# Peptides against a protein of PDB entry 5LHZ: the designs that were tried, part 23

Target 1, 78 residues: chain A of PDB entry 5LHZ
Amino acid sequence: QLLKSVFVKNVGWATQLTSGAVWVQFNDGSQLVVQAGVSSISYTSPNGQTTRYGENEKLPDYIKQKLQCLSSILLMFS

## One batch from the design tools (peptide)

Design b1_p25_2_s3 (made by RFdiffusion4, then SolubleMPNN; from b1_p25_2, 11 letters changed)
Fold by OpenDDE base, seed 5:
Structure b1_p25_2_s3 (fold): chain B 78 residues (1-78), chain A 25 residues (1-25)
Amino acid sequence: as target 1 above (78 residues)
Amino acid sequence: SDKELIESIRKQVAELHKKNQEKLS
């Protein structure tokens, strides 16, 4: 269920779910999902391909940038 | 590092969820 959704200027939309997930929909059409208690993050590219990244994997630079952005967004929710 | 970045995000999300659950209970 939807808990809260906020518009982030020049980024997109960020949504908190009652499940503990945070879902970010970026302006470029990509998406990030981070679920509380789950060790991997989920990235969906603009073409709809989904990839999961664990903490021991090398991250593409564009993923790192979006995670850093997410970190800032999470501060807005607190 | 990549590991530290993911861990930081996961920690933030976990804390956010915890706070939300506290508000609901």
Scores: peptide ipSAE 0.738, ipTM 0.929, DockQ to the pose 0.759
Fold by OpenDDE base, seed 3:
Structure b1_p25_2_s3 (fold): chain B 78 residues (1-78), chain A 25 residues (1-25)
Amino acid sequence: as target 1 above (78 residues)
Amino acid sequence: SDKELIESIRKQVAELHKKNQEKLS
């Protein structure tokens, strides 16, 4: 279930789920999902390809940028 | 580092979930 959805200017939509997941839908069509208690993050590219990243993997720069953006959003939620 | 970034995000999400659960209690 959706708990709260917020529009983030120049970013997209960020949604908190009752499950503990945070779901970001970026304007470029990509998506990030981070679930409480799950060690990996999920990124879906605009073409629908989903990749999971663990903490020991090298991140593409565009992923790091989106994660940093997410960090700012999470700060707003708290 | 990439590891620290992911860990930071995971921590923030965990704390957010914790706060949400507290509100429901």
Scores: peptide ipSAE 0.738, ipTM 0.929, DockQ to the pose 0.767
Fold by OpenDDE base, seed 1:
Structure b1_p25_2_s3 (fold): chain B 78 residues (1-78), chain A 25 residues (1-25)
Amino acid sequence: as target 1 above (78 residues)
Amino acid sequence: SDKELIESIRKQVAELHKKNQEKLS
């Protein structure tokens, strides 16, 4: 269930779910899902391929950039 | 580091969820 959605200029939409997940839909068609209590993050590329990344994995640079963006968004929610 | 970045995100999301739950109480 959706709790709150916000439009982020030059980024896309960010949504908080009652489950504790944060869902970001980027303008480039990619998506990030981070769920409270889950050790991995979920990234979906514009072509629909989903990959999960754990904290001990090396991240692609484009993923790092999106996570840094997400960090700023989360700060806005607080 | 990559680990620190993911940990930071996870912590922020966890804290956000906690705050949301408190508001609903």
Scores: peptide ipSAE 0.738, ipTM 0.929, DockQ to the pose 0.770
Fold by OpenDDE base, seed 4:
Structure b1_p25_2_s3 (fold): chain B 78 residues (1-78), chain A 25 residues (1-25)
Amino acid sequence: as target 1 above (78 residues)
Amino acid sequence: SDKELIESIRKQVAELHKKNQEKLS
């Protein structure tokens, strides 16, 4: 269930879910989902492939960039 | 580090959820 959605210029849409998840839909078609209480983050590429990353895994640079963007968005929500 | 980045995100999401839940209380 959706709680709050915001349009982020040049980024996409960011949505807070009642479940505690934050869902970002990027303009390039990729997605990030971070769920409260879950240790891994979920990235879905534009082609629909989903990869989960744990805190001890090496992140691709493009994932890091999107996470940094997400950090800014989360600050916006607070 | 990558770990620090993920931890930061997780913390932010957790705090956001906490705030949302508090509003519902």
Scores: peptide ipSAE 0.738, ipTM 0.929, DockQ to the pose 0.779

Design b1_p25_2_s4 (made by RFdiffusion4, then SolubleMPNN; from b1_p25_2, 14 letters changed)
Fold by OpenDDE base, seed 1:
Structure b1_p25_2_s4 (fold): chain B 78 residues (1-78), chain A 25 residues (1-25)
Amino acid sequence: as target 1 above (78 residues)
Amino acid sequence: SDADLIKEIRELVKKLHEKIQEELS
């Protein structure tokens, strides 16, 4: 279930779940989910395709950009 | 590096969850 949801200007919505996950819904329709205790991150493209990325694999630039954004959001939550 | 970025994100999420659990206790 949802714990807290924050609107981030020019980014979208960031939501904390009771499960320990953080769910970001970007304005472009893409989504990121990062779960505490799970080694991979989940990215969903605007067309609904979901891809998981592990810690040690090469990331597309657009994923890195979104992760940098998420990093800033997480620092904001801390 | 890409690995460092993901690991950083995961650590931040973990710490955030731990803080929440502490507040709920």
Scores: peptide ipSAE 0.400, ipTM 0.809, DockQ to the pose 0.798
Fold by OpenDDE base, seed 3:
Structure b1_p25_2_s4 (fold): chain B 78 residues (1-78), chain A 25 residues (1-25)
Amino acid sequence: as target 1 above (78 residues)
Amino acid sequence: SDADLIKEIRELVKKLHEKIQEELS
C-alpha cells in the first residue's frame, strides 16, 4: 500500500510504502526499491529487467547516480 | 565507497520508516 508519494522535478516520483520500502520511479522508466530491513537494493531497468545489489558489490555508475539522487530525496523526508 | 552509499541509503530508509511508525502510534 502507498503511504506517501512525492513528485520530484526532473527525477520522477518517490513513494513510501506501508511496508517500509521506498519506491522511486524515474523519468527514464527505471525504478529503485529499498526496503527497510533488507540488505540489498532492487533496480529495474526501463526494459523491465530487475537486478539486486548487495552492500559490498561494485555498482555501475548509473546506479550510483540514482542512489545519490535517492539520498537527496530521503533527506527531504527526514 | 559503493558500500558506504548503499549503507547510507538503507539507514535513511530505516529511519524514515521508524519516524512514520512513531507518528502512527
Scores: peptide ipSAE 0.401, ipTM 0.808, DockQ to the pose 0.829
Fold by OpenDDE base, seed 2:
Structure b1_p25_2_s4 (fold): chain B 78 residues (1-78), chain A 25 residues (1-25)
Amino acid sequence: as target 1 above (78 residues)
Amino acid sequence: SDADLIKEIRELVKKLHEKIQEELS
């Protein structure tokens, strides 16, 4: 279930779920999902391809940038 | 590091979820 959805300028939409997940829909069509209690993050490219990244896994630069953006968004939700 | 970034985000999400659970209880 959706709990809260926030529009973020120059980023897209960020949604909190009752499950503990945070879902970000970026303007470029990509998506990030981070779930409480799950060690991996989920990235979906604009073409719909989904990749999961673990904590100790090497990240592409574009993923790091989106995660840094997500970090800022999460601070706004707190 | 990459690990630090993911761990930071996971911690923030965890804290957020905990707050949500408290509000819903």
Scores: peptide ipSAE 0.399, ipTM 0.809, DockQ to the pose 0.747
Fold by OpenDDE base, seed 4:
Structure b1_p25_2_s4 (fold): chain B 78 residues (1-78), chain A 25 residues (1-25)
Amino acid sequence: as target 1 above (78 residues)
Amino acid sequence: SDADLIKEIRELVKKLHEKIQEELS
């Protein structure tokens, strides 16, 4: 279930779930999901393709950029 | 490193979840 949704200017929407997951819906149509207790992150591209990235994987630059953005959002929520 | 970034994110999400659970209990 949804716990809280926050509009982030120039980014999109960030939602906290009761499960502990954080779901970011970016303005470009992409999405990130990070779940507490899960070692991988989920990225969905604007065309709907979903890829999971492990903790020790090499990340595409655009993923790193979005994760940095997510980091800022999470710090804002804390 | 990339690993450090993901670990940072996961830690922040974990802490956030723990905070929520504390508030709900």
Scores: peptide ipSAE 0.400, ipTM 0.808, DockQ to the pose 0.753

## One batch from the design tools (peptide)

Design b1_p26_1 (made by RFdiffusion4)
Fold by OpenDDE base, seed 3:
Structure b1_p26_1 (fold): chain B 78 residues (1-78), chain A 26 residues (1-26)
Amino acid sequence: as target 1 above (78 residues)
Amino acid sequence: STEEELQETQREEIETKIQLFLHNSE
C-alpha cells in the first residue's frame, strides 16, 4: 500500500509505504528499498537484478551514492 | 495526527539505517 509519493527533479520518484519502507525509483531505471526494522536494503539494477545488502558489508560506490541521495530525499516528506 | 507521527518516526529510523550502512562501508 502506497502512502505518499514525491517527485524529485533529476532524480526520480520516492514513495513511502504502509509497511514502513521507502521505495525510490531512479531515473536511471534502478530502484532502492529501505525499510524500518529490517537489517538489509534492497537494490534493483536497471536490468532487473535485485541484490540485498547487509548492514555490515561493504557497499559499491554507486549504492552509497544512491543512499546519500535518499537521505536528502527523506527531508522532502516533512 | 498519530498516523503522521508514525510515518515520521519510520522515516527517522530509515535515516539512521542509511547512516549506519554508509559508516560500515567506509
Scores: peptide ipSAE 0.678, ipTM 0.921, DockQ to the pose 0.900
Fold by OpenDDE base, seed 2:
Structure b1_p26_1 (fold): chain B 78 residues (1-78), chain A 26 residues (1-26)
Amino acid sequence: as target 1 above (78 residues)
Amino acid sequence: STEEELQETQREEIETKIQLFLHNSE
């Protein structure tokens, strides 16, 4: 279930879920899910392909950029 | 509220996780 959604200009929408996850829907059609208590993250590309990444992996640059963006977005929830 | 406190704690954990992922990708 959805708890709170925030609109981020030129980025997209970010939603905190009751599960403890934050779900970002980017304007480019991609999605990112980061879940409290889970050691992996989920990225869905614009074409719908989903990939999970572990915390020790070398991430693609575009994933790193989206995580950095998410870090900034989290401040909007408090 | 206790619910809001939990939500905040979860966001803090996510922030910590983000930094870990970014660090391990350097």
Scores: peptide ipSAE 0.676, ipTM 0.920, DockQ to the pose 0.876
Fold by OpenDDE base, seed 1:
Structure b1_p26_1 (fold): chain B 78 residues (1-78), chain A 26 residues (1-26)
Amino acid sequence: as target 1 above (78 residues)
Amino acid sequence: STEEELQETQREEIETKIQLFLHNSE
């Protein structure tokens, strides 16, 4: 279930879920899910391909940028 | 509320995770 959704100008939507995850739906059609208690993150590209990344991986720059964006977005939930 | 505290804790954990991922990717 959805707990809270915030609209982020020029970025997309971010939602906190009852599962403990934060789910970002970016304007470019990609999605990012980061969940409390889970050691990996999930990225879905605009074409629908989903990739899970482990915490020790070297991330593509575009993923790093989206994570940095998410960090900023989390402040909007307080 | 307890539920609100849990939600806040989960966001804090997610922030920590984000920083971990970014650090390990440097």
Scores: peptide ipSAE 0.678, ipTM 0.921, DockQ to the pose 0.849
Fold by OpenDDE base, seed 4:
Structure b1_p26_1 (fold): chain B 78 residues (1-78), chain A 26 residues (1-26)
Amino acid sequence: as target 1 above (78 residues)
Amino acid sequence: STEEELQETQREEIETKIQLFLHNSE
C-alpha cells in the first residue's frame, strides 16, 4: 500500500510504502526499492527486468547514481 | 512513537543503508 508520494522534477516519483520501504519510479522507466531491515535493494530496468543487489556487492555505476539521487530525495519527505 | 515518527525513523534507516551500499561499492 502507498503512504506518501513526492514528485521530483526531472527525476520522477518517490513513494514511501506502508511497509516502510521507499519506491522510486524514475523518468527513464527504471525503478528502485530500498527497505530497512532487508540486506538487499531491488532495481527494475526500463525493460522490466528486476535485479536484487546485496549490501556487500559491487554496484554498477548507474545504480550508485540512482542511490545517490534517492539520498537527496529522502529529504523531501520531511 | 507516532506513525509519523516511525516513518521518519524508517527513512533514516534507509539513508544509512544507502550509504552502506555506496561505501561497500567503492
Scores: peptide ipSAE 0.676, ipTM 0.920, DockQ to the pose 0.896

Design b1_p26_1_s1 (made by RFdiffusion4, then SolubleMPNN; from b1_p26_1, 13 letters changed)
Fold by OpenDDE base, seed 5:
Structure b1_p26_1_s1 (fold): chain B 78 residues (1-78), chain A 26 residues (1-26)
Amino acid sequence: as target 1 above (78 residues)
Amino acid sequence: SPQEQQRQEQRQQILEKIQRFLKNSE
């Protein structure tokens, strides 16, 4: 269930779900889902492959970049 | 509303979670 969707220029769309998670659909076709209280984050690549990452894991640079982007996006929901 | 407050708290917790992920990935 979708609650609120925000268009982010040059990034894509960010949506807060009823579950509390935030779902970002990036312009490059990738997706990121992050929810508090869960030990992992979910990333879906443009080709549709989904990978979950733990908080103590070494992340690919592109994932770190998208997480940093998401941090900035969260400010837009306030 | 209480519901919106909860969602705000969730967003804050997500923000903090992201920072942990980034820090631990350095």
Scores: peptide ipSAE 0.683, ipTM 0.913, DockQ to the pose 0.898
Fold by OpenDDE base, seed 4:
Structure b1_p26_1_s1 (fold): chain B 78 residues (1-78), chain A 26 residues (1-26)
Amino acid sequence: as target 1 above (78 residues)
Amino acid sequence: SPQEQQRQEQRQQILEKIQRFLKNSE
């Protein structure tokens, strides 16, 4: 369930879910879901392929960039 | 409200989680 959705200029949409997770839908068609208490993060590429990444693995640069973007978005929610 | 406070805490935990992911990926 969606709790709050915010439009982020030049990024896309960011949503806080009732589960506590944050869901970002980027303008390039990709998606990112992050939730506290879960060992992984979820990334969906523009072609619809979903990949889960663990906390200790090397991330592709584009994933790191989107995570950094999400960090900025979280500060906007506060 | 208690609900909003919980959501704020969850967002903070997510922020910290992201930092761990980025650090571990260095």
Scores: peptide ipSAE 0.683, ipTM 0.913, DockQ to the pose 0.883
Fold by OpenDDE base, seed 1:
Structure b1_p26_1_s1 (fold): chain B 78 residues (1-78), chain A 26 residues (1-26)
Amino acid sequence: as target 1 above (78 residues)
Amino acid sequence: SPQEQQRQEQRQQILEKIQRFLKNSE
């Protein structure tokens, strides 16, 4: 269930879920889900393929960029 | 409200989690 959605220009939509997770839908068609208390993050590519990454993994640069973007977006919920 | 405070704490935990992921990926 959705709690709050924020539109971010030139990025996409960010939503906080009732589960506590934050769900970002990027303009390029990709998605990112991050939830506290879970050991992994979830990334869905534009083609619909979902990959989970662990905390100690080397991340693709585009994932790192999206995570950095998410950090900035979270300030919009406060 | 307690519910909103919990959500704020969760957002903070997510921020910290993201930083860990980025650090460990370096």
Scores: peptide ipSAE 0.683, ipTM 0.913, DockQ to the pose 0.848
Fold by OpenDDE base, seed 3:
Structure b1_p26_1_s1 (fold): chain B 78 residues (1-78), chain A 26 residues (1-26)
Amino acid sequence: as target 1 above (78 residues)
Amino acid sequence: SPQEQQRQEQRQQILEKIQRFLKNSE
């Protein structure tokens, strides 16, 4: 379930889930879900394909960019 | 509130996790 959704200009929507996870829906139709305490992150491409990445994997540049974006969003909440 | 503090801590943990992912991917 959703706790709070925040509109982020030029990015999309960032939502805090009751589970503690953060869910970002980007303007390009992709999605990113990050939850503390698990070893992977979840990325869903605009076509709906979901991929989980481990912390020791080489990430595609577009994933890095979106993670950096999420990092910036989280800093805004602090 | 306790709930708010918990969510703040969770966001901090997520932030740290993201930094690890980015660092390890370099």
Scores: peptide ipSAE 0.683, ipTM 0.913, DockQ to the pose 0.908

Design b1_p26_1_s2 (made by RFdiffusion4, then SolubleMPNN; from b1_p26_1, 14 letters changed)
Fold by OpenDDE base, seed 3:
Structure b1_p26_1_s2 (fold): chain B 78 residues (1-78), chain A 26 residues (1-26)
Amino acid sequence: as target 1 above (78 residues)
Amino acid sequence: SAAEEQLKRNLELILKKIESFLKNSE
């Protein structure tokens, strides 16, 4: 269930869910879901393939970039 | 409200998680 959605220029849409999770829909067609209390993050590529990453994994650079972007977006919700 | 405060706490937890993921991926 959606709670609050924010349009982020040159990035896409960021939505907080009632669960507390944050769901980002990037302009490149990819998606990122991060939820408190879950030990992994979920990334969906533009082709629809979903991958979960653990906290200790070596992340692809493009994932790291999107996470860094999300960090900055979270400031918009505060 | 309590629910609103919980949502804010969740955002803080998510932020901490992201930083942890990025740090551990170095």
Scores: peptide ipSAE 0.632, ipTM 0.892, DockQ to the pose 0.864
Fold by OpenDDE base, seed 4:
Structure b1_p26_1_s2 (fold): chain B 78 residues (1-78), chain A 26 residues (1-26)
Amino acid sequence: as target 1 above (78 residues)
Amino acid sequence: SAAEEQLKRNLELILKKIESFLKNSE
């Protein structure tokens, strides 16, 4: 269930779900889902492949970039 | 409401989580 979706210029759409999770749909077709209380994050590449990453994993640079972007978006939500 | 406050808290926790992921990936 979707609560609120906001359009972020040059980034995409950021949505908060009723579960509390944040779902970002980037302009490049990738997606990122982050939820408190879950030990991993979910990234879906533009080709539709989904990968989960743990908190202590070494992340690919493009994932770190997406996370940093999401961090900036969340600051806007506050 | 309590539900709205929980959702706000979740956003804060997500932000902290992201920072942790980024830090631990260094």
Scores: peptide ipSAE 0.632, ipTM 0.892, DockQ to the pose 0.874
Fold by OpenDDE base, seed 2:
Structure b1_p26_1_s2 (fold): chain B 78 residues (1-78), chain A 26 residues (1-26)
Amino acid sequence: as target 1 above (78 residues)
Amino acid sequence: SAAEEQLKRNLELILKKIESFLKNSE
């Protein structure tokens, strides 16, 4: 269930779910889901392929960029 | 409310998680 959705200029939409997770839908068609208490993060590419990344693995640069973007977005929910 | 506080805590934990992911990926 959706709790709060925020439009982010030149990025897309960010939504907090009742589960506590944050779901970002980027303008490029990709998606990112991060949830507290879960050891991995979920990225869905524009083609619909979903990949989970662990905390200790090397991330693709584009994933790092999206995570950094998400960090700034989280301030919009405060 | 307790639910609202939990959601705020979750956001804080997510932020912490992201920082950890980024740090560990360096």
Scores: peptide ipSAE 0.633, ipTM 0.893, DockQ to the pose 0.861
Fold by OpenDDE base, seed 5:
Structure b1_p26_1_s2 (fold): chain B 78 residues (1-78), chain A 26 residues (1-26)
Amino acid sequence: as target 1 above (78 residues)
Amino acid sequence: SAAEEQLKRNLELILKKIESFLKNSE
């Protein structure tokens, strides 16, 4: 279930779920889900392909950029 | 409430997780 959603200009929508997870829907059609207590993050590309990344993996640059963006977004929920 | 506090803590943990992911990917 959805708890709070915020619109972020030039980025998309960010939603905190009642589970505690954060779900970002980017303008490019991709999605990112990050949840405390889960060792991986979930990225869904615009074509619907979902990939999970572990904490010690080398991330694609576009994933790193989206994560950095998410860090900034989280400040909007506090 | 306890639920609200937990959600706030979860956000903090997520932020910490993201920073860890980025650091470990360098």
Scores: peptide ipSAE 0.632, ipTM 0.892, DockQ to the pose 0.855

Design b1_p26_1_s3 (made by RFdiffusion4, then SolubleMPNN; from b1_p26_1, 14 letters changed)
Fold by OpenDDE base, seed 5:
Structure b1_p26_1_s3 (fold): chain B 78 residues (1-78), chain A 26 residues (1-26)
Amino acid sequence: as target 1 above (78 residues)
Amino acid sequence: SHMEQQLQENRQKILEKIQKFLKNSE
């Protein structure tokens, strides 16, 4: 369930879910879901393929970039 | 409210989690 959605210029939409997770829908069609207390993050590519990454795993650069973007967005929520 | 406070705390934990992911990926 959605609580609040924020439009982020040149990025997409960021949504706070009732579960506590944050869901980002990027303009390129990809998606990112991050939740505290879960050992992995979820990334969905534009073609619909979902991949989960662990905290000790080497990440693709495009994932790092989107996570860094999400960090900036989280600061905008408060 | 309690819910808003919990969500804010969760966002802080998510922020810290992201930094850990990025650090461990270096």
Scores: peptide ipSAE 0.683, ipTM 0.908, DockQ to the pose 0.869
Fold by OpenDDE base, seed 3:
Structure b1_p26_1_s3 (fold): chain B 78 residues (1-78), chain A 26 residues (1-26)
Amino acid sequence: as target 1 above (78 residues)
Amino acid sequence: SHMEQQLQENRQKILEKIQKFLKNSE
């Protein structure tokens, strides 16, 4: 399942999974999982509640911020 | 390797997916 984890200063950990999905564990205790070919993204709040968001719905600002952060992390691999 | 190439392609697709999510959330 787990391939490689990288530490990201002031953010947390980003992990590449064998499935192709990317898993981010943020310092605030939240988590984000994104995989191509899936119609939703997975967010887990610090209290452990997981929510899936669709590509056409209005996202909370904090989710948008974390997605922006993830995009920056992914660009580091280019 | 083939696996590494596939993972890189998937990361690119994830980037595109994220941009789509953010745009649709405007």
Scores: peptide ipSAE 0.682, ipTM 0.908, DockQ to the pose 0.891
Fold by OpenDDE base, seed 2:
Structure b1_p26_1_s3 (fold): chain B 78 residues (1-78), chain A 26 residues (1-26)
Amino acid sequence: as target 1 above (78 residues)
Amino acid sequence: SHMEQQLQENRQKILEKIQKFLKNSE
């Protein structure tokens, strides 16, 4: 369930879910879902393929960039 | 509200989680 969606210029949309997760829909068509209490993060590529990443594995650079972007976005909700 | 507080706490935990992911990936 969606609670609040925020438009982020030159990035896309970020949504706070009732579960506590934050869902980002990037302009390139990719998606990122991060939730506290879950050991992995979820990335969906523009073609619809979803990959989950653990906290100890090497991340692709584009994932790291999107995570850094998400960090900035989270500050916009408060 | 209680729900809003919980969501804020969750966002803080997500921030910390992200930093951990990024650090561990280096």
Scores: peptide ipSAE 0.683, ipTM 0.909, DockQ to the pose 0.857
Fold by OpenDDE base, seed 1:
Structure b1_p26_1_s3 (fold): chain B 78 residues (1-78), chain A 26 residues (1-26)
Amino acid sequence: as target 1 above (78 residues)
Amino acid sequence: SHMEQQLQENRQKILEKIQKFLKNSE
């Protein structure tokens, strides 16, 4: 369930879920879901393909960039 | 509220998790 969605200019929407997870829907159509206590993160490409990445995996650069973006968004929530 | 505090704590943990992911991916 959704709790609150925040519009981020030139990025997309960031949503706080009731589960505690954060869900980002980027303008390019991709999505990112991150939840504490889970060993992986979830990325969905614009074509709908979902991939889970582990903590010790080498991430594609575009994933790193989106994670960095998410970290900035989280900081905005104080 | 308790819920809001818990969500804030979760966001902090997510932030730390992201940093760990990025560090481990270097």
Scores: peptide ipSAE 0.682, ipTM 0.909, DockQ to the pose 0.860

Design b1_p26_1_s4 (made by RFdiffusion4, then SolubleMPNN; from b1_p26_1, 13 letters changed)
Fold by OpenDDE base, seed 5:
Structure b1_p26_1_s4 (fold): chain B 78 residues (1-78), chain A 26 residues (1-26)
Amino acid sequence: as target 1 above (78 residues)
Amino acid sequence: SAQEKQQQEARRKILEKIQRFLRNSE
């Protein structure tokens, strides 16, 4: 369930879910879902392929960039 | 509100999680 959505210029939309997870829909068509208490993060590429990454994995640069972006987005929910 | 406080805590924990992921991916 959706709780709150914020528009992020030049990035996309970020939504806080009732579960506590944050769902980001990037302008490039990719998606990122991050939730505390879960050992992995979920990334969906523009072609619809979803990949789960663990916290001990070496992440692709584009994933790291999007995570860094999400860190900044979280401040927008303040 | 209680809901907002709960969500704020969730976001805080997410931020901490992200930082762990990034550090572990160095």
Scores: peptide ipSAE 0.716, ipTM 0.920, DockQ to the pose 0.863
Fold by OpenDDE base, seed 1:
Structure b1_p26_1_s4 (fold): chain B 78 residues (1-78), chain A 26 residues (1-26)
Amino acid sequence: as target 1 above (78 residues)
Amino acid sequence: SAQEKQQQEARRKILEKIQRFLRNSE
């Protein structure tokens, strides 16, 4: 379930879920789900393929960029 | 509200998690 959604210009939508997770839907069609207490993050490509990344993995640059973007977006919720 | 405070805490923990992921990916 959705609790709060924030529109981010030129990025997409970020939503706080009832589970506590934050779900980002990017304009390029990709998605990112991050939740505390889980060992991985979830990225879904525009093609619908979902990949989970662990905390100690070397991330693709585009994933790092989107995580950095998410960190900035989180500031918009408060 | 209690719900909002809980979600704020969740977002804080998510932010910390993101930072860990980024640091560990360097």
Scores: peptide ipSAE 0.715, ipTM 0.920, DockQ to the pose 0.888
Fold by OpenDDE base, seed 4:
Structure b1_p26_1_s4 (fold): chain B 78 residues (1-78), chain A 26 residues (1-26)
Amino acid sequence: as target 1 above (78 residues)
Amino acid sequence: SAQEKQQQEARRKILEKIQRFLRNSE
């Protein structure tokens, strides 16, 4: 269930879900879902393939970049 | 509101989680 959505220029849309999770839909067609209390993060590629990453895992550079982007986006919700 | 405070806390915890993921991936 959606709670609040913010438009991020040149990035996409970020939505706070009622669960507390944040869902980002990037302009390239990929998606991230991050929620506290869960051991993994969820990434969906533009072709619809979903991968979950653990916190001790070596992340692809594009995932790191999107996570860093999300960090900046979180400031926009306040 | 209580809801906003709860969601702010959720976002704070998400930020901390992201930082852990990035550090552990270095």
Scores: peptide ipSAE 0.715, ipTM 0.920, DockQ to the pose 0.891
Fold by OpenDDE base, seed 3:
Structure b1_p26_1_s4 (fold): chain B 78 residues (1-78), chain A 26 residues (1-26)
Amino acid sequence: as target 1 above (78 residues)
Amino acid sequence: SAQEKQQQEARRKILEKIQRFLRNSE
């Protein structure tokens, strides 16, 4: 369930869910879902494939970039 | 509100999680 959505220029939409998770819909068609207390993060590519990444694995550069972007977005919610 | 405070805490924990993921990926 959605709680609050924020439009981010040149990035897309970021939504705080009632579960506490944050859902980002990027302009390139990809999506990222991150929630505390879960061992993985969820990334959906533009083609619709969803991959979960663990805390200790080497991440693709584009995933790291989107996580950095999300960290900046979280600061915007303050 | 209590709900907003709870969501702020959730976002804080997510931020910490992201930082762990990025550090562990180095």
Scores: peptide ipSAE 0.715, ipTM 0.920, DockQ to the pose 0.924

